# Peptides against a protein of PDB entry 6DSZ: the designs that were tried, part 79

Target 1, 361 residues: chain A of PDB entry 6DSZ
Amino acid sequence: NYVVTAQKPTAVNGCVTGHFTSAEDLNLLIAKNTRLEIYVVTAEGLRPVKEVGMYGKIAVMELFRPKGESKDLLFILTAKYNACILEYKQSGESIDIITRAHGNVQDRIGRPSETGIIGIIDPECRMIGLRLYDGLFKVIPLDRDNKELKAFNIRLEELHVIDVKFLYGCQAPTICFVYQDPQGRHVKTYEVSLREKEFNKGPWKQENVEAEASMVIAVPEPFGGAIIIGQESITYHNGDKYLAIAPPIIKQSTIVCHNRVDPNGSRYLLGDMEGRLFMLLLEKEEQMDGTVTLKDLRVELLGETSIAECLTYLDNGVVFVGSRLGDSQLVKLNVDSNEQGSYVVAMETFTNLGPIVDMCV

## One batch from the design tools (peptide; aimed at target 1 D262 R298 Y343)

Design b2_p27_1_s1 (made by RFdiffusion4, then SolubleMPNN; from b2_p27_1, 10 letters changed)
Fold by OpenDDE base, seed 3:
Structure b2_p27_1_s1 (fold): chain B 361 residues (1-361), chain A 27 residues (1-27)
Amino acid sequence: as target 1 above (361 residues)
Amino acid sequence: SREELKKVLEELEKEEKEREEERKLKE
């Protein structure tokens, strides 16, 4: 009897940090195909708390905190379009992951987008947005009392959306997205009317961005707006201010992931296809009226890691590098560079044994 | 510049230490 020890998946396809187990605990959540791993971040390292099997590959994993919740809830969407909102509950030693809401959001009609599934949550927790199919934006209204995740579609005129985020500080839920048309890539915004189930004109647009613009980062207040990351340039736009940089260092390899370091969006980690780790810095200018505006953008090379599929800043200069292609890592950002000029030191490495098809039906 | 990056990382380290101290005061 060969007990085929079903090797657990090791390739990371998503990671998020927040307060999922409690209001006080800092958690790292890691998606490995169909498995969700939940850790508590401690001074001693990552403490495993729970593993959860999902009914399908995790395609979206986002933490969010609705008004009146003491801790974060977890939204998961699978590649089979099963959506759920999960809550962590602990009663003494008993740990339970409760499904607060669930639903299947698959449409019978639609072309699955080539860039895959995008799931985003409004910062004010009014809705979840899903780009699943070309020319459609799916909205899941967030209602506390609703155990059924009901969705509706809004038609997008823009058929080829590259990336989309909800903006911060908007009266109505507002999306910002990069799209491609025959004229190139552009950035546009739409307000999402939950009542009318339609898009309204957003606060701003930017036509003819960089041809390889691939990522949107929504920037929190006080800056607001969005960062658009391309192959050659990083741009900021908030409707009133536009700023672009083209640091030569980012041209060497495509930036593929990002993570916000600060709650105010002053710093971001960027990872490229060569495993280079960068810090993106938003330099503030305080105006005489007390308004904060973006003065400049700066990119600094920190060092090299495994090729990140996802990045998340934890605490104390520790970053989790979730890798699909290589080993995942905990890395430390140091004030002083090493002999090679790197500010990054690997603290722990998690061996990637390759794509293990978890055959746990 | 390396000096500018060092300053940013020093600031980050300082902020983290301050947060850790605040956490210890709440325990």
Scores: peptide ipSAE 0.370, ipTM 0.841, DockQ to the pose 0.882
OpenDDE base, seeds 1, 2, 4, 5: peptide ipSAE 0.182, 0.338, 0.028, 0.274; ipTM 0.642, 0.824, 0.453, 0.791

Design b2_p27_1_s2 (made by RFdiffusion4, then SolubleMPNN; from b2_p27_1, 13 letters changed)
Fold by OpenDDE base, seed 5:
Structure b2_p27_1_s2 (fold): chain B 361 residues (1-361), chain A 27 residues (1-27)
Amino acid sequence: as target 1 above (361 residues)
Amino acid sequence: DKERLQEVLRELEEEEERRRREREAKR
């Protein structure tokens, strides 16, 4: 009996920050294949709280707070299309992760998308959106009383979606997505009607974006709209305003992940395939009428880290760099650069032992 | 350019310190 002590996975494939354990606690949640690790962020570092085994590789992990919840809930989708909504409960020293809702969202018919599973949550918690298959957008309505995650599909005319997000500040749930057609890559928006189970025309579109546009960032109010990240350019659009920058520094390596630094969406972290960490800055302009508009976009190089699969800003200038290819890191952003011009200092490094090859014998 | 980045990072630190104080004052 070779008890293969299954080494715990160390490669990070997702991370999120929020208030999962309580309203007051700042949590870091890390997905490592089938394992979910829950930490509390403290002044001393990461305090482990709980580990949860999942029934499959975590493909989507998102925190959300429905109206009237005191803390965040966790949506998880596995690579086998098992969906669940998890709640943290603590009673004294007893810690339970409760499944509020679950379901399998696999379709019998559909071509799995080449860009993999995308899961998004409406900022107003009206629905979850899933891009699982080409030409389909799956909707899971969020209902408090429903323990069974029921989903329906809306047909999407755009067969090759690259990335999709829900926009902020929309009366109806509105998606913004990059798609590819024979003419190139484009950005489009749709309103999602829960009632009619169809798409309505969204507020704006942008045809002929950069050929390598790969990511959509939904920008919170007051700016609203979306940022589109390409290989050579970063663009902003909100229906009324368009801005584009092409900083030469981002052309050197593909940006592969992003994370919002602050609630107002004025700052974002960007990570590239060389492990460079950038800050994207949205410069505000206050109009005479009190409206806030985007004045400019800037990208600043912070320093170098492990190649990020995911980034999350924690607090106090601390960033978690989740790496699949290298060691994950806890890094500090400093106001002053070091002698090499880096604003990044590694605080802690988490050794990646490499992919556990599940030898299915 | 460096000065602007330093300002942004300083503002970030100040905002976080303010939030920390506000959390401590509510306990």
Scores: peptide ipSAE 0.362, ipTM 0.842, DockQ to the pose 0.858
OpenDDE base, seeds 1, 2, 3, 4: peptide ipSAE 0.332, 0.305, 0.340, 0.025; ipTM 0.829, 0.817, 0.836, 0.456

Design b2_p27_1_s3 (made by RFdiffusion4, then SolubleMPNN; from b2_p27_1, 10 letters changed)
Fold by OpenDDE base, seed 5:
Structure b2_p27_1_s3 (fold): chain B 361 residues (1-361), chain A 27 residues (1-27)
Amino acid sequence: as target 1 above (361 residues)
Amino acid sequence: SKKELEEVLRKLKEEEEEREREREERR
């Protein structure tokens, strides 16, 4: 009996930062296939708190804080469409991960989207949105008292959604998405009526974006709106203001991940397929009426890391680089560049042993 | 651009140091 000690997965397929263990603790949560790792971020580095085995590959992992919760809850969706909302509970030394709600959100009918599973949470925690199938947007209403995650579908006319996010500062839950049709790629918004279970017309649209527009970043207030990342361009739109930049440096490699550095959405990290780490900067302009508008967008090269599957800013200029293809890293952002012009220094490297090939025997 | 990036990184550091001080003052 060869007890193949199942090597723990080392390839990272998702990471999130928030306050999951307590209101005060900064946590890093790492998804490694079916494994969830929970760390506390400390001045000394990452302190492991708990590992959780999931019943399937983690496809979506998002932290959210419903009104009246002191700490974040964790939404997980697996590749087998098992959804759960998890809560961390500690009583003395006893640590429990509690399932507040669960459900299977698989549809009997639908074509699974080629771009995979997208899961998003409304910033006001009114609902979870799921793009699982072409031509459908699944909504999970967030109800505190419901242990069963019930979902419904809204028909989406746009069959080829590339990416989707909920916008900030919207009276009703509003999605912004990049979609492709025979004429190219476009950005559209819809309001989601939970009551009527339908889409209403959103506040804005942008037809004929860059052909390779691949990511939507929802921007917090006061700016609001969204950033659209392409191969050659980065654009901002909020309904009133449009701005586009085409920095030559981003043309060299496709941007594949992003993370917000600060709550106000003025800074973002971007990672590309070559492991280059960028900072996207939103320059503010304060108007005489006290309104804050976007003045300009800027992209700056910070340095090089492992090829990121996911990025998350922690604190104190420390960034976790979650890698699927290479070693994951903790990196430090420095104020001054090194001799090579890099602002990035690797603090810790986590060896990736590669994909565990489940040899189905 | 380098000077502007350094200023952004400096501000990021200052903001983190301020948040750290505020956490220490609340303990």
Scores: peptide ipSAE 0.446, ipTM 0.878, DockQ to the pose 0.897
OpenDDE base, seeds 1, 2, 3, 4: peptide ipSAE 0.434, 0.431, 0.428, 0.044; ipTM 0.875, 0.876, 0.874, 0.529; seed 4 fails the geometry check

Design b2_p27_1_s4 (made by RFdiffusion4, then SolubleMPNN; from b2_p27_1, 10 letters changed)
Fold by OpenDDE base, seed 3:
Structure b2_p27_1_s4 (fold): chain B 361 residues (1-361), chain A 27 residues (1-27)
Amino acid sequence: as target 1 above (361 residues)
Amino acid sequence: SEKELKEVLEELKKEEEERERERKLKE
């Protein structure tokens, strides 16, 4: 009897950090195909808390905290379009992952987008947005009392959306997205009317961005707006201010992931296809009226890691590098560079054994 | 510059040390 020890998946396809187990605990959540791993971040390292099997490959994994919740909830969407909102509950030693809400959000009609599934949550937790199909934006209203995730579609005129995020500090839920048309790539915003189930004109747009603009980062207040990352440039826009940088160092390899370091959005980690880790810095200027504006953008090379599929800053200069192609890592950011000029030191490496199809039905 | 990056990382370190101190005061 060969006990085929079903090898657990090791390739990371998503990671998020937040307060999922408690209000006080810092958690790292890692998506490995159909498996969700939950860790508590401690001074001693990652403490495993729970593993959860999902009914399908995790395509979206986002933490969010609705008003009146003491800790974060977890939104998961699978590649089979099963959506759920999960809550961690602990009663003594008994740990339970409770499904607060669930639903299938698959449409019978629609072309699946080539850039895959995008799932985003409004920072004010009014809705979840899903780009699943070309020319459609799916909205899941967030209602605390609703155990059934119901969705509706809004038609997008822009058929080729590259990336989309909800903006911060908007009276109505507002999306910012990069899209491609025959004239190039552009950035546009829409307000999402939950009542009318339609888009209204957003606060701003930027036509003719960089041809390889691939990512949108929503920037928290006080800056607001969005960062658009391309192959050659990084741009900021908030409706009132536009700023662009073209640091030569980012031209060498495509930036593929990002993570916010600070709650105020002053610093971001960027990872490229060569495994280079960067810090993106938003330099503030305080105006005489007390308003904070973006003065400049700066990019600094920190060092090299495994090629990140996802990045998350934890604490104490520790970063989790989730890798699909290589080993995942815990890395430390140091104030002083090493002999190679790197500010990054690997603390722990998690061996990637390749794509293991978890056959656990 | 290396100096500018060092300053950024020093600031990050200080902020983390402050957060850790605040956490220990709440325990």
Scores: peptide ipSAE 0.361, ipTM 0.835, DockQ to the pose 0.856
OpenDDE base, seeds 1, 2, 4, 5: peptide ipSAE 0.242, 0.252, 0.021, 0.320; ipTM 0.761, 0.770, 0.382, 0.813

Design b2_p27_2 (made by RFdiffusion4)
Pose (drawn by RFdiffusion4):
Structure b2_p27_2 (pose): chain A 361 residues (1-361), chain P 27 residues (1-27)
Amino acid sequence: as target 1 above (361 residues)
Amino acid sequence: EEEEEEEEKEEEEEEFWEELEEALKEK
């Protein structure tokens, strides 16, 4: 027999922003399935540079440039456990994606967990963290000689884990995650020590959170902490400091995705399965000593995009809505809510044949 | 010169986001 592609996969599973082509080259990297798309934000709008194609299902896609690098290095993990670090190199008149490092990191002894694979990267590029199998947190240290991507497993006493994030602004690599056991689910803190290959007691106390907490947000350096998004209550956790708001405006649909807007983290974008787009706020309270603190949380609805699996703010009040169940689109957020109450205006839609349930000729 | 143009762009983006936050609060 013989199989050909009549149409490339159109559903968007992942999208990231960063400086990948050059420095201050606002790139939008869209992950479909086996395809990877790279764009440069120009005055025209989204203009592509190179659409590559891999022999795997892109499950983790993150950007970073470590200590002393020219441009961001892209990291990709295949669902069949193929890891690689890539680098856009337009040295010649052509374009080549050089593979700085690669290595298969499948464990012969783990069970894939509910909520699938999670790929997290250190705030200062100390390591790549993986959550492939239950009870096994895999660490991949980041240096130069680790070109044949080597790795080692730590053990995780917490068996059922929902979402994991690296915390900003800590003495060393620290991890914040939501895990489940009997008696509800909780949030616990750990420290990753890639010198002894162990877990150390984390920065702060284990807190009880909402029963349906589904997302953890890494809050940037000026504030530090972690934002946990459940079904009904949005909570902020940072050591002893703790804030939460529970607007009934949210319970109608589960919040699925989040995206950082400002570098400060004062504004965030949220998405419903009902197709809504929220703005999560961390309002500031600059005090006498020239320092900045955080006072409250406020969530107010912006309008509605399409159902988003990915979410990304690009530039000049524009957000790329990566839709898996429908058309992905481009959106302009305006201060003046011109029509009705929707601060959201569609600029461009991308044909997504969506989940093809049935068909005929 | 290029650095001054980049700082002006960041300041315009911050002002835009503050005006959107105020409009949401007044709503």

Design b2_p27_2_s1 (made by RFdiffusion4, then SolubleMPNN; from b2_p27_2, 12 letters changed)
Fold by OpenDDE base, seed 3:
Structure b2_p27_2_s1 (fold): chain B 361 residues (1-361), chain A 27 residues (1-27)
Amino acid sequence: as target 1 above (361 residues)
Amino acid sequence: AKEEERRKKEEEERKYLEELVEALKKE
């Protein structure tokens, strides 16, 4: 009897932090192909709580908290377009992951986008947006009473969307996206009308961004707006203010992932293809009227890690580095640099045994 | 050659958009 010890997947393809198990617990959720791992972040490290098998490779994994929920819900979309909203329930020692809603959001039409599946959630939890196919933006309205995830498509004129996010602080759900046309890469915004099932003109646009602009970061209030990350530049735009930096240090390797450190969007972690970890800092300026504006952007090299597929700040300067190509890590960010000038110390390393094809029989 | 390739790509994109628009009308 060959006990084929089904090797669990070790390559990380997504990670998120939030309050999924309870309002008080800080959780790390890790996507490893078809597996979801749920941890509680403790002073002693990561405590495993539950592992969940998904019906397909996890393509999107996002935590969100609808108004009146005490804890976060989890949105998952698989590579086979199975969508679900999951809730953690614990009753004594009994732990259940409950499907609040589910649906298949695959279309019979549309060309799958080259940049893959993008799933985003409106910060006010009005909708989920999905870029699955070129020229389409799929909307899943978030309704508490709906167990069936109903979606509709909105035509997106921009066929080649690179990245998209929902903006914060918008009266209507507003997307900001980088797209490519024959003239280059651009940033545009659209308001999403749930009622009319159409796009309205967004608050701003930025034509002719950097040719390698690849990521959009939605910035929370009070700053609002978005950060656009390229190969050579990092830009901020909120409709009223534009600011760009071109720190030479980011030109050495492509930034491939990011994570917000502070709830107010004052700091972000950036990871590049060489495993360099950066801090992006938003310097505030308080105006005499009490408004907060962005004064400057700054990038600091923190150190080196495994090549991050995803980053998530946990607590107390601890960061989870989810790696697909290398070992995942827990790292500590220190205030003072070591003798090598690094602010990063590896706390724990999680061996990556390579892409295990989880043969879900 | 590059201009022909560009034109071909634009035609393919136009055709795709037309198909997409027709399909959206049926949903």
Scores: peptide ipSAE 0.396, ipTM 0.884, DockQ to the pose 0.009
OpenDDE base, seeds 1, 2, 4, 5: peptide ipSAE 0.384, 0.384, 0.382, 0.382; ipTM 0.877, 0.879, 0.875, 0.877

Design b2_p27_2_s2 (made by RFdiffusion4, then SolubleMPNN; from b2_p27_2, 13 letters changed)
Fold by OpenDDE base, seed 5:
Structure b2_p27_2_s2 (fold): chain B 361 residues (1-361), chain A 27 residues (1-27)
Amino acid sequence: as target 1 above (361 residues)
Amino acid sequence: DEEAKKEAKKKEEEKYLEELVEALKKE
């Protein structure tokens, strides 16, 4: 009996950066199908800490820090709707990944959305939001003492949600989403009432955005609001300020992933379907009253990488490029371009062995 | 033909929403 050692999955489905192992450690977490890999980011590269098998394909993986936690917790949702909140604990050399809370969030009703599972966390850690089914928004309230993830549904009038995020700086948890109707694509906001289990009117909306608007980026304070990424345009809105750019360079290939570089939301990495890496820059204007407003948006081509499924900025200009279709990479962003005009240098490449064909013998 | 497809899709979506609302009232 040749035990064919099942090759470990190498295709990356998601990646996140944060402080999961400690308050001081910078971690890279990588989702590879059912496998979670945990690394510490060091000056020498990625140090492996732990590998965790999940009871299903990872569909959502997000780090969050509830008030009074010293380090980040990890939310995972699987493609079979198993949700958990994980904590890293170390006692000497003994490493344990503790499940703080778990639950199955599958509904018996609703049509699974064509754009797949979306999972988001409120920046103030009041709730998790899930878009699993058309016309439903699932809410998981975050309570420290709750070992069982309880969820409830709120009806969305908008059946075809393309992307959704929680906004920053809102008194109540507020979602911003792109949706499609027969008239086109639009952006809307809703406040989420935990008490009444309903949506209230959000602070703003934008009707008739670009027909191919596909992603929402929530922008932290001081800017607030959201960035909407399309095929031809990038727009910003916060209720008071609207700004749009249409840089010709982004029209060549669809932007498919993004990651915030700066905690204040001044820079974002963007990756497209051709493996081009961009920097989106938010230019600030300081008002006489000390308020900070958005002056302009710029997009700069940094260079080429593997086709990113996910991007995460680590530190010191190092970026992890998680690829599903190609090799994942660690890349360095340089201040100066090379002779070809590229700011990107590959530091390390992680071979993708392709899809494991489950040969049922 | 395209208008008829849009109208058929709209009716299917309206029906799905009605069924969803009725299901949510029973929970």
Scores: peptide ipSAE 0.387, ipTM 0.884, DockQ to the pose 0.009
OpenDDE base, seeds 1, 2, 3, 4: peptide ipSAE 0.387, 0.384, 0.387, 0.387; ipTM 0.882, 0.883, 0.886, 0.882

Design b2_p27_2_s3 (made by RFdiffusion4, then SolubleMPNN; from b2_p27_2, 13 letters changed)
Fold by OpenDDE base, seed 2:
Structure b2_p27_2_s3 (fold): chain B 361 residues (1-361), chain A 27 residues (1-27)
Amino acid sequence: as target 1 above (361 residues)
Amino acid sequence: KKKEELEKKKKEEEEYLKKLEEALKKE
């Protein structure tokens, strides 16, 4: 009996940062197929805290903090539509990952969307939104006392949603999404009524965006609105202001991931399919009335990394580059460039052994 | 052929939407 020691998965398919273990700890959570790794970010690097086996491939992993919680909770959705909300509990040396709520959100009738599973959380923690199937938006209301995740569907007229996010600063939960129709790609917003279980007209729309618009970034206040990332362009819209840039440098390779650096949404990391790391900068303009508006957008090339599946800014210019195709990295962003013009220095590399080939022995 | 394939896809989409609408009415 050769006990083939099942190699732990090394390919990263998601990463998030927040305060999961405590209110004070900065955590990095890494999804590796069915495995969740929990780290504390320290001055010395990543300290492993816990590894958790999940009952399926992690498709969505998001941290969120409901009102009255001292630390973040973790939402996980698996590729088999098992949803859970997890809490970290430590009692002395005993570490437990507690399931606060769970449910299966699979529908019997639904065409799985070509762009895969999308899971999003309202910034005010009113609901979780799921795009699982074409023509449906699933809502999980967030209630503190509910151990069973109940969901309902809303009919989404736009069948081909590319990406979707909840917007910030909205009285009602509001989604912003890129969709495709026979005329091209467009951006639309909807308010989500929990009471009526329907969509209401959102604050704005933008028809005929770039044909390859692929990502939505919800921008926090004071800017609000969203960034739409395409192959050739980056656009901002908040209902009142529209701004677009088309920096030639982004045309070379498709941007595939992003992560917010500043809590106020002034900077974002962008990663492309060639492993180039960019900073997207939102320049502020303060109006005479004290309102903050977007003056300009800039993109700066920082350097090269492994091809990112996900990016997470940690602290002090340290970035985790989660890679599915290559080695994951911990990198440092420097203020000054090296002789090659790179601001990126690799601090640590995490070897990717590739897909676990199920060798049927 | 291409026209027939487009008509087939359109019909499959209409049938899918009808099934979704019928499912949503039962929830």
Scores: peptide ipSAE 0.413, ipTM 0.876, DockQ to the pose 0.008
OpenDDE base, seeds 1, 3, 4, 5: peptide ipSAE 0.412, 0.372, 0.412, 0.411; ipTM 0.877, 0.860, 0.876, 0.876

Design b2_p27_2_s4 (made by RFdiffusion4, then SolubleMPNN; from b2_p27_2, 12 letters changed)
Fold by OpenDDE base, seed 4:
Structure b2_p27_2_s4 (fold): chain B 361 residues (1-361), chain A 27 residues (1-27)
Amino acid sequence: as target 1 above (361 residues)
Amino acid sequence: SKKKEEEEKKKKEEEYLEQLEKALKEE
C-alpha cells in the first residue's frame, strides 16, 4: 500500500484579506487549488486558524460584508461552477465553516471564456456577477435569507470581455469592463437591473483604449470610476475625468495583478510577470466645494518579489505575495529605500513545491 | 482562404449567439 501522501498544494491561485473570523481580526485567506487556508494577521506574523478542503479548484474567492453582518462572508466559486457563501463560526475551541448558501451556476450552452472565470461582488452587496461564458453575464442576487443561490443570465453583446468589475458609488449596480472587438479594445459600463434582468446604459464608455488593456480596477469614493491597466499605459476614467499615464517602467513587463492598499483608493499595489512590485498612487485635489478629484496618477517601483498571481496588503506595510510559479512571500514595505533603491524586504518565504500533477492513476 | 476562415468564424459566432438567445428565452 503506497500511501501516496498527497502533497498539499503549495501554489497560490488566490488570496484575499478582510475580517472573516471576527469583526476585529484581520485575516489572510489563501486559495491553493482545492485548499483554503485561513490565517489571522498578527504583529508576530501569520497565525494559522483553519484549513478547509473545497469540492473543487477555487476559481473565485471574494470577501464581502452584507448590510448587518458583523463580519465578512466568503464567496467561493469552483472551476466546476459550484458556488457557495461561507461563514466562519467559532464556539469555544470548535471552529466551523458554515455554508450559508450554495448552488451550481453551470450553463449547458455557454462557451467558456478564454480569459477564464471572473467573479465580482457589488460593493453594496446587492449582487454577485459572474462572467463564465462568452456573451453572458450571470447575476446572483444577494438575499440574506436565501440558502439557495439563484442565478440568472443577462445577454452581454460584447463577446470577448477581458476583465470586469462593479463600480463604487452607483445608485444601481454598475459594471465596468474591458472588451475586445475587431476594432480593438474598449471600456464600457452597464447598469444591472435586478428587476428587469437586463442591462441599462451605464454612465460612461471609452472606445479604443490601449490594445493590451487587461485589467479594470474599481476605485472607491471619493474618486469613484475605474483604472484601466494596459501594457504601456494606465488610465483613469469616472465619467467626468479622464487621465492617462504611460510610465516607461511598466512597458518592460506585463502587469498581472493588483491590490488596493488604502480604503479610499489612493494607493494600489501592482505586480508584473517579472516579479516587480509597484505602487500606483492617486493624488487627490480637494475642490472648494469639498469634492475630491483625481489630480494625478503616479507609478513607483518598490522592488522585486516572487512573480505574483495575487497580492494583498495586510497591515503596517506588510504585503502577502501569492505566487503560482514561485515561492509565496510575506514582504515588508519600507518608507526608505535600501542601497539598491528597493523598498521591499522579504520577511517570510513559503516554498512552492509545484502544481499537484493529478496523475490519474 | 483567410477570408473564408473569417466568414466561417463569423457564421459560428452568429450560430452561438442564436443559441444563447434561444436559451435565454427558455429560462
Scores: peptide ipSAE 0.443, ipTM 0.895, DockQ to the pose 0.008
OpenDDE base, seeds 1, 2, 3, 5: peptide ipSAE 0.436, 0.426, 0.423, 0.430; ipTM 0.895, 0.889, 0.888, 0.892

